# Peptides against a protein of PDB entry 5EIB: the designs that were tried, part 76

Target 1, 366 residues: chain A of PDB entry 5EIB
Amino acid sequence: VDLEPGTMDSVRSGPFGQIFRPDNFVFGQSGAGNNWAKGHYTEGAELVDSVLDVVRKESESCDCLQGFQLTHSLGGGTGSGMGTLLISKIREEYPDRIMNTFSVMPSPKVSDTVVEPYNATLSVHQLVENTDETYCIDNEALYDICFRTLKLTTPTYGDLNHLVSATMSGVTTCLRFPGQLNADLRKLAVNMVPFPRLHFFMPGFAPLTSRGSQQYRALTVPELTQQMFDSKNMMAACDPRHGRYLTVAAIFRGRMSMKEVDEQMLNVQNKNSSYFVEWIPNNVKTAVCDIPPRGLKMSATFIGNSTAIQELFKRISEQFTAMFRRKAFLHWYTGEGMDEMEFTEAESNMNDLVSEYQQYQDATAD
Target 2, 366 residues: chain A of PDB entry 5EIB as posed
Amino acid sequence: VDLEPGTMDSVRSGPFGQIFRPDNFVFGQSGAGNNWAKGHYTEGAELVDSVLDVVRKESESCDCLQGFQLTHSLGGGTGSGMGTLLISKIREEYPDRIMNTFSVMPSPKVSDTVVEPYNATLSVHQLVENTDETYSIDNEALYDICFRTLKLTTPTYGDLNHLVSATMSGVTTCLRFPGQLNADLRKLAVNMVPFPRLHFFMPGFAPLTSRGSQQYRALTVPELTQQMFDSKNMMAACDPRHGRYLTVAAIFRGRMSMKEVDEQMLNVQNKNSSYFVEWIPNNVKTAVCDIPPRGLKMSATFIGNSTAIQELFKRISEQFTAMFRRKAFLHWYTGEGMDEMEFTEAESNMNDLVSEYQQYQDATAD

## One batch from the design tools (peptide; aimed at target 1 G337)

Design b2_p25_3_s4 (made by RFdiffusion4, then SolubleMPNN; from b2_p25_3, 12 letters changed)
Fold by OpenDDE base, seed 5:
Structure b2_p25_3_s4 (fold): chain B 366 residues (1-366), chain A 25 residues (1-25)
Amino acid sequence: as target 1 above (366 residues)
Amino acid sequence: MKPLPSEEERKALIAKYLEELKKAE
C-alpha cells in the first residue's frame, strides 16, 4: 500500500515483485507529502476502504487468521498517517485479532524531513492504543550500526533496509517454522507484553559483522549470546543498561546445542540480573530453530521489552516539543482537518507512556 | 488521559500477567 504510484512500480520491478498478488497493490495518485494529516484524514482516508477490501479478502482466505502485520515508517505521511488509520480501521473490524507492527522510527541523521517529529508523535499515540506488539526499528540505531559496526562510510537506505529485513526475518522465525516458542502472535503477546500499553519492543540481531570481517568470524553460541545483549546490536537507539527488561525473547537459528544455548542464556541473565525486573519470574524465553538464515551458519535475534525504550520516546518528544512550541508547520496539518488539540493529546499520551515505563522500571516486588 | 496506574493497579496487573504466564506453560 502506498499513496504514491512510483513506490508500487519499484516493488513490482524489484527482484521479488512477482511474489505479491497484483490485486493486492493498492495505491493513490497523490502522496501524503510527509504530512501525517494527509495520510490520516484526506489522501489516506480516500484510499483506506480499498485497502480494507483487500485485507478482508486475504483474511477470508486464511484457514486460521492470527492477526495482522504492518511495516511502516513513522516519519513519512503515508506510513505514519495512513498506516495508523489502517491500524485503527482493522482494529475496529477485527478487535480479537493481534495487531503487530514493524515501526521505523525517524532520525535527523537519516532524513532532513522537518516534520518527522510530528508524524512520529501522532503515530505513537495511535500505536499505544491500537497495536498489541510494536517492534521499534530506529533509523538512528540502524545508521549507527551501519557506520560504527559495519564500517560503512556513507550508509544508504539500502544498508538500513538490509538490517530491517534481517531483523524482521529473525523475529518472525518462530511464526514461520513449526514447533518453536512463540509459534503464534498471541503466544508472543502473552509472553512479551505484561502490560497492554507497554508493547514496544527493542529488537536486536547477531552477528553484525563488517563485510571485511565476515570471512573470518565463525561465531560461537557464547559470542552470539554476548552480542545479542550488547547495546551496539540493538535496532533501537536506547541503552538497555539505562533501564530494566520486563521480558526477553531470544531466537537462535542454526545447528547448535540446545544445552549450550540454555547455559549461555542463563549465564547472561545472571551476569546482567540488575537489568531485569525481579518481579517477573522466567522473563527470558529462548527458542532454537535448526534452520540458519541465508548465508550464515548461525544467528541470534533478540526481542526485548525494556523500560529503556523510553529514551527513544523522549528523543521524539523533545523534537516534537521544540517544533510545537513554535507552532512550526501546524497549518499544514490543520488545513487537512486536524485540530491543534490532537497534537497536545498525542504529546501527553507519549509522556504518559514514558512515565509508565519509568514506574515499572522503579517497581519492586513489595 | 488515563492517570498512571496506582501501585495497587500495578500490583493487580502484575498478578494478572503472572497468572496468564502460568496458563501458557
Scores: peptide ipSAE 0.437, ipTM 0.881, DockQ to the pose 0.012
OpenDDE base, seeds 1, 2, 3, 4: peptide ipSAE 0.354, 0.283, 0.369, 0.168; ipTM 0.872, 0.817, 0.860, 0.759

Design b2_p25_4 (made by RFdiffusion4)
Pose (drawn by RFdiffusion4):
Structure b2_p25_4 (pose): chain A 366 residues (1-366), chain P 25 residues (1-25)
Amino acid sequence: as target 2 above (366 residues)
Amino acid sequence: TPLKPRHHSVKKTPLPFAGEILPFH
């Protein structure tokens, strides 16, 4: 789905472009120009019922639908504006299904548009209310990993998407292969989300590799465990050691000692016990899958529900406030008939989200 | 520009948490 028609061509000319159902391409003529109001209200509304018809059709041909997963950026107009409209319409029509999103957060290091904080805040407001699980993929973190760790002086979207694709493969492994833990979206959600609004996850993986060089050695289980908890291996630009984990899901892929995995996971939990909330006993679940990802014999995937993710929302909020106080470009949004109070409503909801993460960060069992 | 009506919204239903939550302060 895109309001921009040129997106259809690039996907089709891609390696697996012909495998998609031709009828499932739903596109507009213009597209939003980084205007969330255009995406949602104006233009997305024009296009949205066509998308829902396709969604309804895919759903009625499902033996037992688990739910939906949406990939989109929060910084633009279509993936952000229309994407959150689609989520709200799907929530109305399929209220008992899990909504899961892979949402990419904007960063000034990657994209040169100052309205992106507007678009992201209006979107975060919708996701806080309407999604069950959201993987926070931070372009800030992706750029820093490419620039500082992978030593790519000029990271491209291809460089960033290599990190995203490795992460998405890792976090959906328990859904795609037989296993006991978090095997479906609802079970994953009931294990990861103690409070409904706090459903933004910090993904990480190990090893971090630059695409096309080179290899190995394969990591030891200890090396995998330590790296997957490392702040440098997170896809969100937050220091996990600045907050506390409410829940964690760890996924080890490849051939390895299950016993050694158990010992290392127990090791990181009790050496660093102060970083795991004490009022959620046994809050770290571990899954092993025998099939490694491509190019690797061993890998680990980390999924964290950490109070430190408030750093991500504080950064967006500060940029949003800096722009919104000067009312810059606000008429671009209200020109599409959007209420200015929706900006204030979204800002307040995001700041409320930050306070809630801090409340549980300081909470004690006493 | 006049205001457009907002789209109807149905919010999510909270899921029961599978773990134990000890009383806390």

Design b2_p25_4_s1 (made by RFdiffusion4, then SolubleMPNN; from b2_p25_4, 12 letters changed)
Fold by OpenDDE base, seed 2:
Structure b2_p25_4_s1 (fold): chain B 366 residues (1-366), chain A 25 residues (1-25)
Amino acid sequence: as target 1 above (366 residues)
Amino acid sequence: TPLLPRPPVRKRKPLEFSGTILPHS
């Protein structure tokens, strides 16, 4: 789905374009112009019914519909505005199905789109209410991983999108291979989301190795485990050491000892015990899939539900507030039929989410 | 109504992958 036709042509002409049904390419002509309101109330609203018809058709063709997975950006008007409209409409029609998202968070390091804080805040408001699971993929963290860890001097969107694809492949491993922990979206939600609103995940992938260091790196369970819990390896620009893990899932892939995985996972928890909540028993889940990712002997994918994710929302909120107080570009949104109150409600709900994460961070076992 | 100018978009970085993250098989 896109409001720009050129995106669909790029996907269709790509090496995997033929895996998608031609009839499942739904697109507009005008694009959202990086305006959430165009995506949500105008251009996106004109297209949403055509998308829902395709969603219904594909849902009816499922032997067992677990839920929906959206991949979108929160900085752009289509992914943010139309993406959240689509989530809302799917949630209305399928209230008992899991809504899962891969939500790319905007960063000034990656984009100069001035209105990204508005698009992100308005999107987060919708994601809080209408998703069950949201992987927070922060362009800032992806850029920093590419630059610092991978030693890329000039990270491209291709480099960032490759990290995203590796992570998406990792977190979906349990859904794609039988006999795994979190074998369905609902079990993942039950294991990862102790409180309904606190469904924002910090993903990570290991191994991440610079091209110059690949020849010197052993792929071992200890090294994967250590890298996966490193703050520099988080794909959300938050330091887990500034918060507490509510829940964690680790998905190992490749031929390895389950015993060694369990030992290393216990060791990393014990070393980092101060960064876990004590009042959620068995809050770390580990899965091992014998099938490695393509090109690797082994990998680990991290999913963290951490109260440190509030740093990401605070960053967006600060940027939002600095613009909104000046009414900067607000007329671009109100001109598409938005009220100024919707901005205030979205900011409030995101600040409430931050406060909820802080409350559970500071919570002690009685 | 004059088409409100599109917000300034940073020139999209190339979608080219450097080939440095995962070994392509």
Scores: peptide ipSAE 0.041, ipTM 0.498, DockQ to the pose 0.020
OpenDDE base, seeds 1, 3, 4, 5: peptide ipSAE 0.010, 0.018, 0.012, 0.039; ipTM 0.452, 0.550, 0.437, 0.495; seed 4 fails the geometry check

Design b2_p25_4_s2 (made by RFdiffusion4, then SolubleMPNN; from b2_p25_4, 11 letters changed)
Fold by OpenDDE base, seed 1:
Structure b2_p25_4_s2 (fold): chain B 366 residues (1-366), chain A 25 residues (1-25)
Amino acid sequence: as target 1 above (366 residues)
Amino acid sequence: TPLRPKPKVVKRKPLPFSGTILPHT
């Protein structure tokens, strides 16, 4: 789905374009122009019914519909505005199904789009209410991983998208291979989301290795386990050491000892015990899938629900507030039918979410 | 009133993919 045809043509002409049905390409002509309001109330609202018709058709063809997965950006107009409109409409029609998102957070390191803080804040407001689980994939963290860990001097969108694809492949492993922990979207939500609004995850992937070091690096369970808990490998730009984990899931892939995995997972929890809440029992879950990702002998994928995710929302909020106090570019949104009140409500709800994470960070076992 | 220049939505050209993170098999 896109409000511009050129993105669909790029997907269709790509090496995997044939995996999608031609009739499942729904696209507009005008684009959202990086305006959330165009995505949500005008251009996106004109296209949403055509997308819902495809969603219905594909849902009716499912023997067992678990829910929906949206991959979108929060900095743009289509992914943010139309994406959140779709989430709302799908939630209205399928209230008993899981809504999962892979939400790409904007960063000034990656984009010069001045209005990204508005689009992100307006999107987060919708995601808080209408998603059951959201993987926060932060372009800032992806850039920093590419530059610092992967030693890419000039990270590209292709390099960032490769991290995204590896992470998405990792977190969906349990859904794609039988007999795993979190084998369905609802079970993932039950294990990862102790409080309904606190459903924003920091994903991570291991191994992350620079091209020059790949030939010299052994892949071991201890190294994977240590790397997946390293703050530098989080796909969300927050430091887990500044917060507490509410819940964690670790998905190992490849031929390895379950015993060694359990020992290393216990060791890393014990070493980092101060960074876990003590009032949620058994808050770390581990899965092992014998099937490695393509090109690796083994991998580990991390899913963290941490109160440190508030650092990401604070960054967006600070950028939003700096623009909104000046009423900068508001006429682009109000001209599409938005009220200034919707900005204030979205800012408030995101600040309430930050406050809620802080409350659970400071919570002690009574 | 000086027309504030419309922020050029500089569609950053997609940075060309510099390489795969996973080994190309």
Scores: peptide ipSAE 0.029, ipTM 0.509, DockQ to the pose 0.019
OpenDDE base, seeds 2, 3, 4, 5: peptide ipSAE 0.030, 0.014, 0.027, 0.018; ipTM 0.610, 0.482, 0.544, 0.491; seeds 2, 3, 5 fail the geometry check

Design b2_p25_4_s3 (made by RFdiffusion4, then SolubleMPNN; from b2_p25_4, 12 letters changed)
Fold by OpenDDE base, seed 3:
Structure b2_p25_4_s3 (fold): chain B 366 residues (1-366), chain A 25 residues (1-25)
Amino acid sequence: as target 1 above (366 residues)
Amino acid sequence: TPLLPREKVVKRKPLEYSGTILPHS
């Protein structure tokens, strides 16, 4: 789905474009112009019914619909505005189904789109209410991984999107291979989301190795375990050492010893015990799938629900507040039928979310 | 005309895929 046709042509001409039904390419002509309100109230609202018709048709073809997975950006107008409209409409029609998102967070280090803080804040407001699971993928963190870890001197969106795809493949492993931990979206939510609003995850993938070092790296369970808990490996620009993990899931793939995985997972928890909440027993879950990713002997995917995610929301809120106090660009949103109060409500709800994460960070076992 | 900057460009970086990060078999 896009409000611009050129994205659909890029997907269709891509190496996997033929796996999608032609009728499932729903697109507009005008685009959202990086305006959330244009994505949510005007151009997106004109297209949403055509998307919902496709969603219904594909849902009816499912033997067992678990829920929905949406991949979108929060800095743009289509992914943010129309994406959150779709989430709302799908939630209204399928209230018993899991809503999962892969939400690309904007960064002023990666994009020059001045209104990204508005689009992100308005999107986060919708995601707090209408999603069950949100993987926070920060373009800054992805860029830093590409540059620092992968030694890519000139990271492209293709390189960033490859990290996203590896992570998406990793987190969905348990859904695709029966008999695993978190074998469905609902079990993942039950294990990862202790409080309904606190459903924002820090993803990570291992191994991440530079092309020049790949031939010299032995893939081991200890190295995977160490890398996936490294703050530099987080795909959200938050330091887990500045917060506490509420819950963690680790998904190992490949032929490895379950005993070695359990030993390394225990060792990393014990070394990082100060970074876990003490009042959630057994808050680290581990899955092992014998089927490795393509081209790897083994991998690990990390999912962290950490109170450190508040650093991401604080960063967005600070940028939002700095613009909103000046009423900068508001007329582009209000001109699309949006109320100025929706900005204040979205800011408030995001600040409440930050406060909730802080309360649970500071909560001790009584 | 786009009302807001439409450039989905990583600062100073091409949009083109520079190749697989993960080994392909």
Scores: peptide ipSAE 0.021, ipTM 0.454, DockQ to the pose 0.019
OpenDDE base, seeds 1, 2, 4, 5: peptide ipSAE 0.007, 0.015, 0.008, 0.020; ipTM 0.368, 0.474, 0.393, 0.441; seed 1 fails the geometry check

Design b2_p25_4_s4 (made by RFdiffusion4, then SolubleMPNN; from b2_p25_4, 11 letters changed)
Fold by OpenDDE base, seed 1:
Formats: sequence, C-alpha cells, structure tokens
Structure b2_p25_4_s4 (fold): chain B 366 residues (1-366), chain A 25 residues (1-25)
Amino acid sequence: as target 1 above (366 residues)
Amino acid sequence: TPLRPKPAVRKRKPLPFSGTILPFT
C-alpha cells in the first residue's frame, strides 16, 4: 500500500516483487507529501476502502487468522497517516484479532523532513490506542549501529532496511517455525504486554559484525547472548540501563544446546538483575529454533518491553513541542481538516505514556 | 504578502546502497 505509485513499481520490479499478488497492490497517485493529515483524512481516506477490500479477501482466505502485521514509517505521511487510519479501520472490523506493527521511528540523522515530529506524535497517539504490540524500529539506533558497530562510514537506507529485515525475520521466527514460545501473535502479546498501553518493544539482533571482522568472529551462544543485551545493539535509541525491563523474549536460531542457552540467559539476567522489575515473575522467555537465518550458523533476536523506551518518546516529544509552540507548519495539517486540539491530544497521550512507563519503573514490590 | 516558498521537504536522495551488511542477504 502507498499513496505514490513509484514505490509499488519499485517493489514489483525488485528481486522479490513476484511474492506479492498483483491485485494486492493498492496505491494512490498524489502521495501524502510527508503530511499525516493527508494520509489520515484526505488522500489516505479516499484509498482506505480499496485496501480494506483486499484485507477482507485475504482474511477470508485464511484457515486461521491470528491478526495483522503493519510495517510503516512514522516520519512520512502515508505510513504514519494512512497506516494509522488503516489500523483503526481494521481494529473496528476485526476487534478480536491482534494488531501488530513494525513502526519505524524518525531521526534527524537519517531525514531532513522537518514535520517528522508531528507525524510521529500523531501516529504514536493512534498506536497507543489501536495496536496490541508495536516494535519500535528507530532510525537513530539503526544509523548508530551501522556507523559504530558495522563500521559503515556512510550508512544507507539499504543498510538500515537490512537491519530491519533481520529483526523482523527474528521476531517472527516463532510464528513461522514449530516452537513453544510465542507460537502465535496472541501468545506474544500475553507474554510481552503486562499493561495494555505499554506494548512498545525494543527489538535487537545478534550477531552484528562489521565486514572486516566477520572472518575472525566465532558465533557462540555466550557472544550472542552478551551482544543481544548490549545497549548498543538495541534497534530503539534507548539505554536499557536507564530503565527496567517489564518483559523480555529471546529467540535463538540455529543448532545449539538448549542447556547452554538457558545457562547464558540466566547469567545475563543475573548480571543485569537491577534492570528488571522484580514484581513480574518469569518475565524473561526464551525460544530456540533449529533453523538458522540464511547465511548464519546461529542468531539471536531480542524483544524487550522496557521503561527505558520513554527516552525515544521524550526525544520525539521535545522535537514536537519545539515546533508546536511556534505553530510551525500547522497550516499544512489544518488545511486538510485537522484541528490544533488533535495535536494537543496526541502530545498529551504520548506524555501520559511516558509517565506510565516512569510509574512502572519506580514501582516496587509491595 | 510574499508566499513563503513551501519548504520543499526534499526526501534525502537515497544514499547509495553500500551493499548487504550481514552475510545472510
């Protein structure tokens, strides 16, 4: 789905374009122009019914519909505005199904789109209410991983998208292969989301190795486990040491000892015990899938529900507030039928979410 | 009133793909 045809043509002409049904390409002509309101109320609203018709058709073709997965950007107009409209409409029609998102957070390091803080804040407001689980994939963190860890002097969108794809492949492993942990989207939500609004995940992937070091690095369960819990490997630009984990899932892939995995997972929890809440019992879950990712002997994928994710929302909120106090660019949104009140409501709800994370960070066991 | 040019939110030109980072692509 896009409001611009050229993105669909790029997907269709790509090496994997044939995996998608031609009839499942729904696209507009005008684009959203990086305006959430165009995505949500005008251009996106004209296209949403055509998307819902495809969603219905594919849903009816499912033997067992678990839910939906949306991949979108929060800095743009289509992914943010139309994506959140689509989430709302799917939630209205399928209230008993899981809504999962892979939400790409904007960063000034990767984009010069001045209105990204508005689009992100308006999107987060919708995601808080209408999603059951959201993977926060932060372009800030992806850039920093590419530059610092992978030693890429000039990270590209292809480089960032490669990390996204590895992470998405990792977190969906339990859905695609036989396993006991998180075998369905609902089970993932039950294990990862102790409080309905606190459904924003910090993903991570291991191994992350620079090209120059790949030949010299062994892949071991201890190294994967250590790297997976390293703050520098988080795909959200937050330091887990500034918060507490509510819940964690670790998905190991490849032929390895389950005993060694369990020992290393216990060791890393014990080393980081101060960074977990004590009042959620058995809040770390581990899965092992014998099928490695292509080209690797083994990998580990991390899913963290951490109160440290408030750092990401604070960053967006600070950028939003700096623009909104000046009424900068508001006429682009109000001209599409939005009120200034909707900006204030979205800012408030995101600040409430930050306050909720802080409350649970400071909570002690009674 | 001079129409302030709409800041053309120039999508940064996609940086030239440096190639696959991870050996599994």
Scores: peptide ipSAE 0.029, ipTM 0.528, DockQ to the pose 0.019
OpenDDE base, seeds 2, 3, 4, 5: peptide ipSAE 0.024, 0.025, 0.038, 0.024; ipTM 0.641, 0.576, 0.446, 0.589; seed 4 fails the geometry check

Design b2_p25_5 (made by RFdiffusion4)
Pose (drawn by RFdiffusion4):
Structure b2_p25_5 (pose): chain A 366 residues (1-366), chain P 25 residues (1-25)
Amino acid sequence: as target 2 above (366 residues)
Amino acid sequence: SPPLKTPAPLFGSTPLTFANPITLS
């Protein structure tokens, strides 16, 4: 789905472009120009019922639908504006299905548009209310990993998307292969989301590799465990050691000692016990899958529900406030008939989300 | 200014029961 028609061509000319159902391409003529109001209201509303028809069709041919997963950026107009409209319409039509999103957060280091904080805040407001699980993929973190760790002086979207694809493969492994833990979206959600609004996850993985060089050696289980908890291996630009984990899901892929995995996971939990909330006993669940990802014999994927994610929302909020105080470009949005109070409503909701993460960060079992 | 448009409603997330006990004060 895109309001921009040129997106259809690039996907089709891609390696697996012909495998998609031709009828499932739903596109517009213009597209939003980084205007969330255009995406949602104006233009996305024009296009949205066509998308829902296709969604309804894919759903009726499902033996037992688990739910939906949406990939989109929060900084633009279509993936953000229309994407959250689609989520709201799907929530109305399929209220008992899990909604899961892979949402990429904007960063000034990657994209040169100052309205991106507007678009992201209006979107975060929708996701807080209408999604069950959201993987926070931070372009800030992706750029820093490429620039500082992978030593790519000029990171491209291809460089960033290599990190995203490795992460998405890792976090959906329990859904795609036989296993006991978090095997479906709902079970994953009941294990990861203690409070409905706090469903923004910090993904990480190890080893971090630059695409096309080179290899190995394969990591030891200790090396995997330590790296997957490392702040430098997170896809969100937050220091996990600045907050506390409410829940964690760890996924080890490849051939390895299950016993050694158990010992290392127990080791990181009790050496660093102060970083795991004490009022959620046994809040770290571990899954092993025998099939490694491509190019690797061993890998680990980390899914964290950490109070430290408030740093991500504080950063967006600060940029949003800096722009919104001066009312810059606000008429671009209200010109599409959007209420200015929707900006204030979204800002308040996001700041409320930050306060809630801090409340549980300071909470004690006493 | 053009007339205001009504936003899509917010239906909330799926009701879920958390798996572990919560023993906070």

Design b2_p25_5_s1 (made by RFdiffusion4, then SolubleMPNN; from b2_p25_5, 10 letters changed)
Fold by OpenDDE base, seed 5:
Structure b2_p25_5_s1 (fold): chain B 366 residues (1-366), chain A 25 residues (1-25)
Amino acid sequence: as target 1 above (366 residues)
Amino acid sequence: MPPLVKPAPLYGRLPLEFALPITAA
């Protein structure tokens, strides 16, 4: 789905364009112009019914519909505005199904789009209410990984999108291969989301190795485990050491010893016990899939529900507040049928979410 | 940090084989 036809032509001409049904390409002509309100109330609202017709048809063709997975950007107008409209409409029609998102968070290091803080804040407000699981994929973290860890002097969107694809492949491993932990979206939600509003995940991936560090470090379970818990490997720009893990899932892929995985996962928990809440028993889950990723002998994917995610929301909130106090570009949103109150409600709900994460960070077992 | 170079239309050019070697093999 897109409001721009050129994006669809790009997907069709891409190496995977043929895996999608032609009838499942729903697109507009005008685009959202990086405006959430165009995506949500005008251009996106004109297109949403055509998308819902496709969603219904594909849902009816499922043997067992678990839920929906949306991949979108929160900085743009289409991914943010129309993406959250679709989430709302799908949630209304399928209230018993899991809503999962891969939400790409904007960063000033990556994009010069001045209105991204508005689009992100308005989107987060919708995601808090209408999603069950959200993977926070932060363009700032992706850029920092590309530059600092992968030693890419000039990171590209291709490099970032590769990290996104690796992360998505990792977190969906249990859904794609039988006999794994979190084998369905509902079990993932039950294991990862102790509180309904606190469903924003920090994904991470290991190994991350620079092309120049061609030291064939023998990929080992200890090295994967250590890298997976390293703040530098998080796809969200927050430091887990500034918060506490509510829940963790670790997904190992490749031929390895289950015993060695369990020993290393116990060791990393014990070494980092101060960074876990003590009042959630058995809050670390581990899965091992014997099928490695393409081109790797083994990998580990991390899913963290951490109170440190509040750093990401604080960053967006600070940027939002600095613009909103100036009423900068508000007329572009209000001209599409938005009220200024919706900005204030979205800001409030995001600040409430930050306060909730802080409350659970500071909570002790009585 | 240098700004992300908006790629020239990178639509077709990452072959699946440009899996960034997430490992330096």
Scores: peptide ipSAE 0.006, ipTM 0.505, DockQ to the pose 0.017
OpenDDE base, seeds 1, 2, 3, 4: peptide ipSAE 0.008, 0.016, 0.005, 0.006; ipTM 0.310, 0.435, 0.443, 0.481; seeds 1, 2 fail the geometry check

Design b2_p25_5_s2 (made by RFdiffusion4, then SolubleMPNN; from b2_p25_5, 12 letters changed)
Fold by OpenDDE base, seed 2:
Structure b2_p25_5_s2 (fold): chain B 366 residues (1-366), chain A 25 residues (1-25)
Amino acid sequence: as target 1 above (366 residues)
Amino acid sequence: MPPKRKPAPLYGRVPLTFSLPLTQA
């Protein structure tokens, strides 16, 4: 789905374009112009019914529909505005199905789009209410990983998208391979989300190794475990040491000892016990898949529900507030039928979410 | 005042420890 036709042609001409049904390419002509309101109320609203017809048809063809997965950017008008409209409409029609998102958070280090803080804040408001699970993939963190860890002097969207694809492949491992009977979307939500609004995940991937160092690096379970808990390998720009993990999942891939994995996972929890909430029993889950990712002998994918994720939302809120106080570009949104109250409601709900994460961070065992 | 009592997690936790059976080579 896109509001621009050129994206569909790029997907069709790509190495995997033929895996999608031609009739499942739904697209507009005009784009959203990086405006959430165009995506949500005008251009996106004209296209949404045609998307829902495809969603219904594909849903009816499923032997067992678990839910929906949306991949979108929160900085652009289509991914943010139309993406959240689709989430709302799908949630309305399928209230008993899991809504899962891979939400790419904007960063001024990656994009010069001035209105990204508005698009992100308006999107986060919708994600708080209408998703069950949101993987926060932060362009700030992806850029920093590419530059600092991968030693890429000038990170490209291709380099960022490589990290996104590795992370998405990691977190979906349990959904795609047989024998993991307990790893459906609903069971993931039940394990990862202790409170409904606190469904924003910090993903991470190991190994992350620069091209120059790959030949000198042994891939071991201890090294994967240590990297997976390193703040520098988080795909969200927050420091887990500034918060507390509510829940963690670790997904190991490749031929390895389950005993060694369990020992290393216990050791990392014990070393980092101050960074976990003590009042959620068995808050770390581990999965092992014998099938490695393509080109690696082994990997580990991290999913963290941490109160440190509030740092990401605070960054967006600060940028939003600095623009909104000046009413900068507000007429581009109000001209598409939005009220100024929708901005203040979205800001309030995101600040409430930050306050909720802080409350659970500070919660002591009585 | 924030409620002093720790809210209990709303959802029961299922074991997410999965060993895939070794795919026989």
Scores: peptide ipSAE 0.044, ipTM 0.579, DockQ to the pose 0.026
OpenDDE base, seeds 1, 3, 4, 5: peptide ipSAE 0.027, 0.030, 0.025, 0.031; ipTM 0.466, 0.581, 0.380, 0.576; seed 3 fails the geometry check

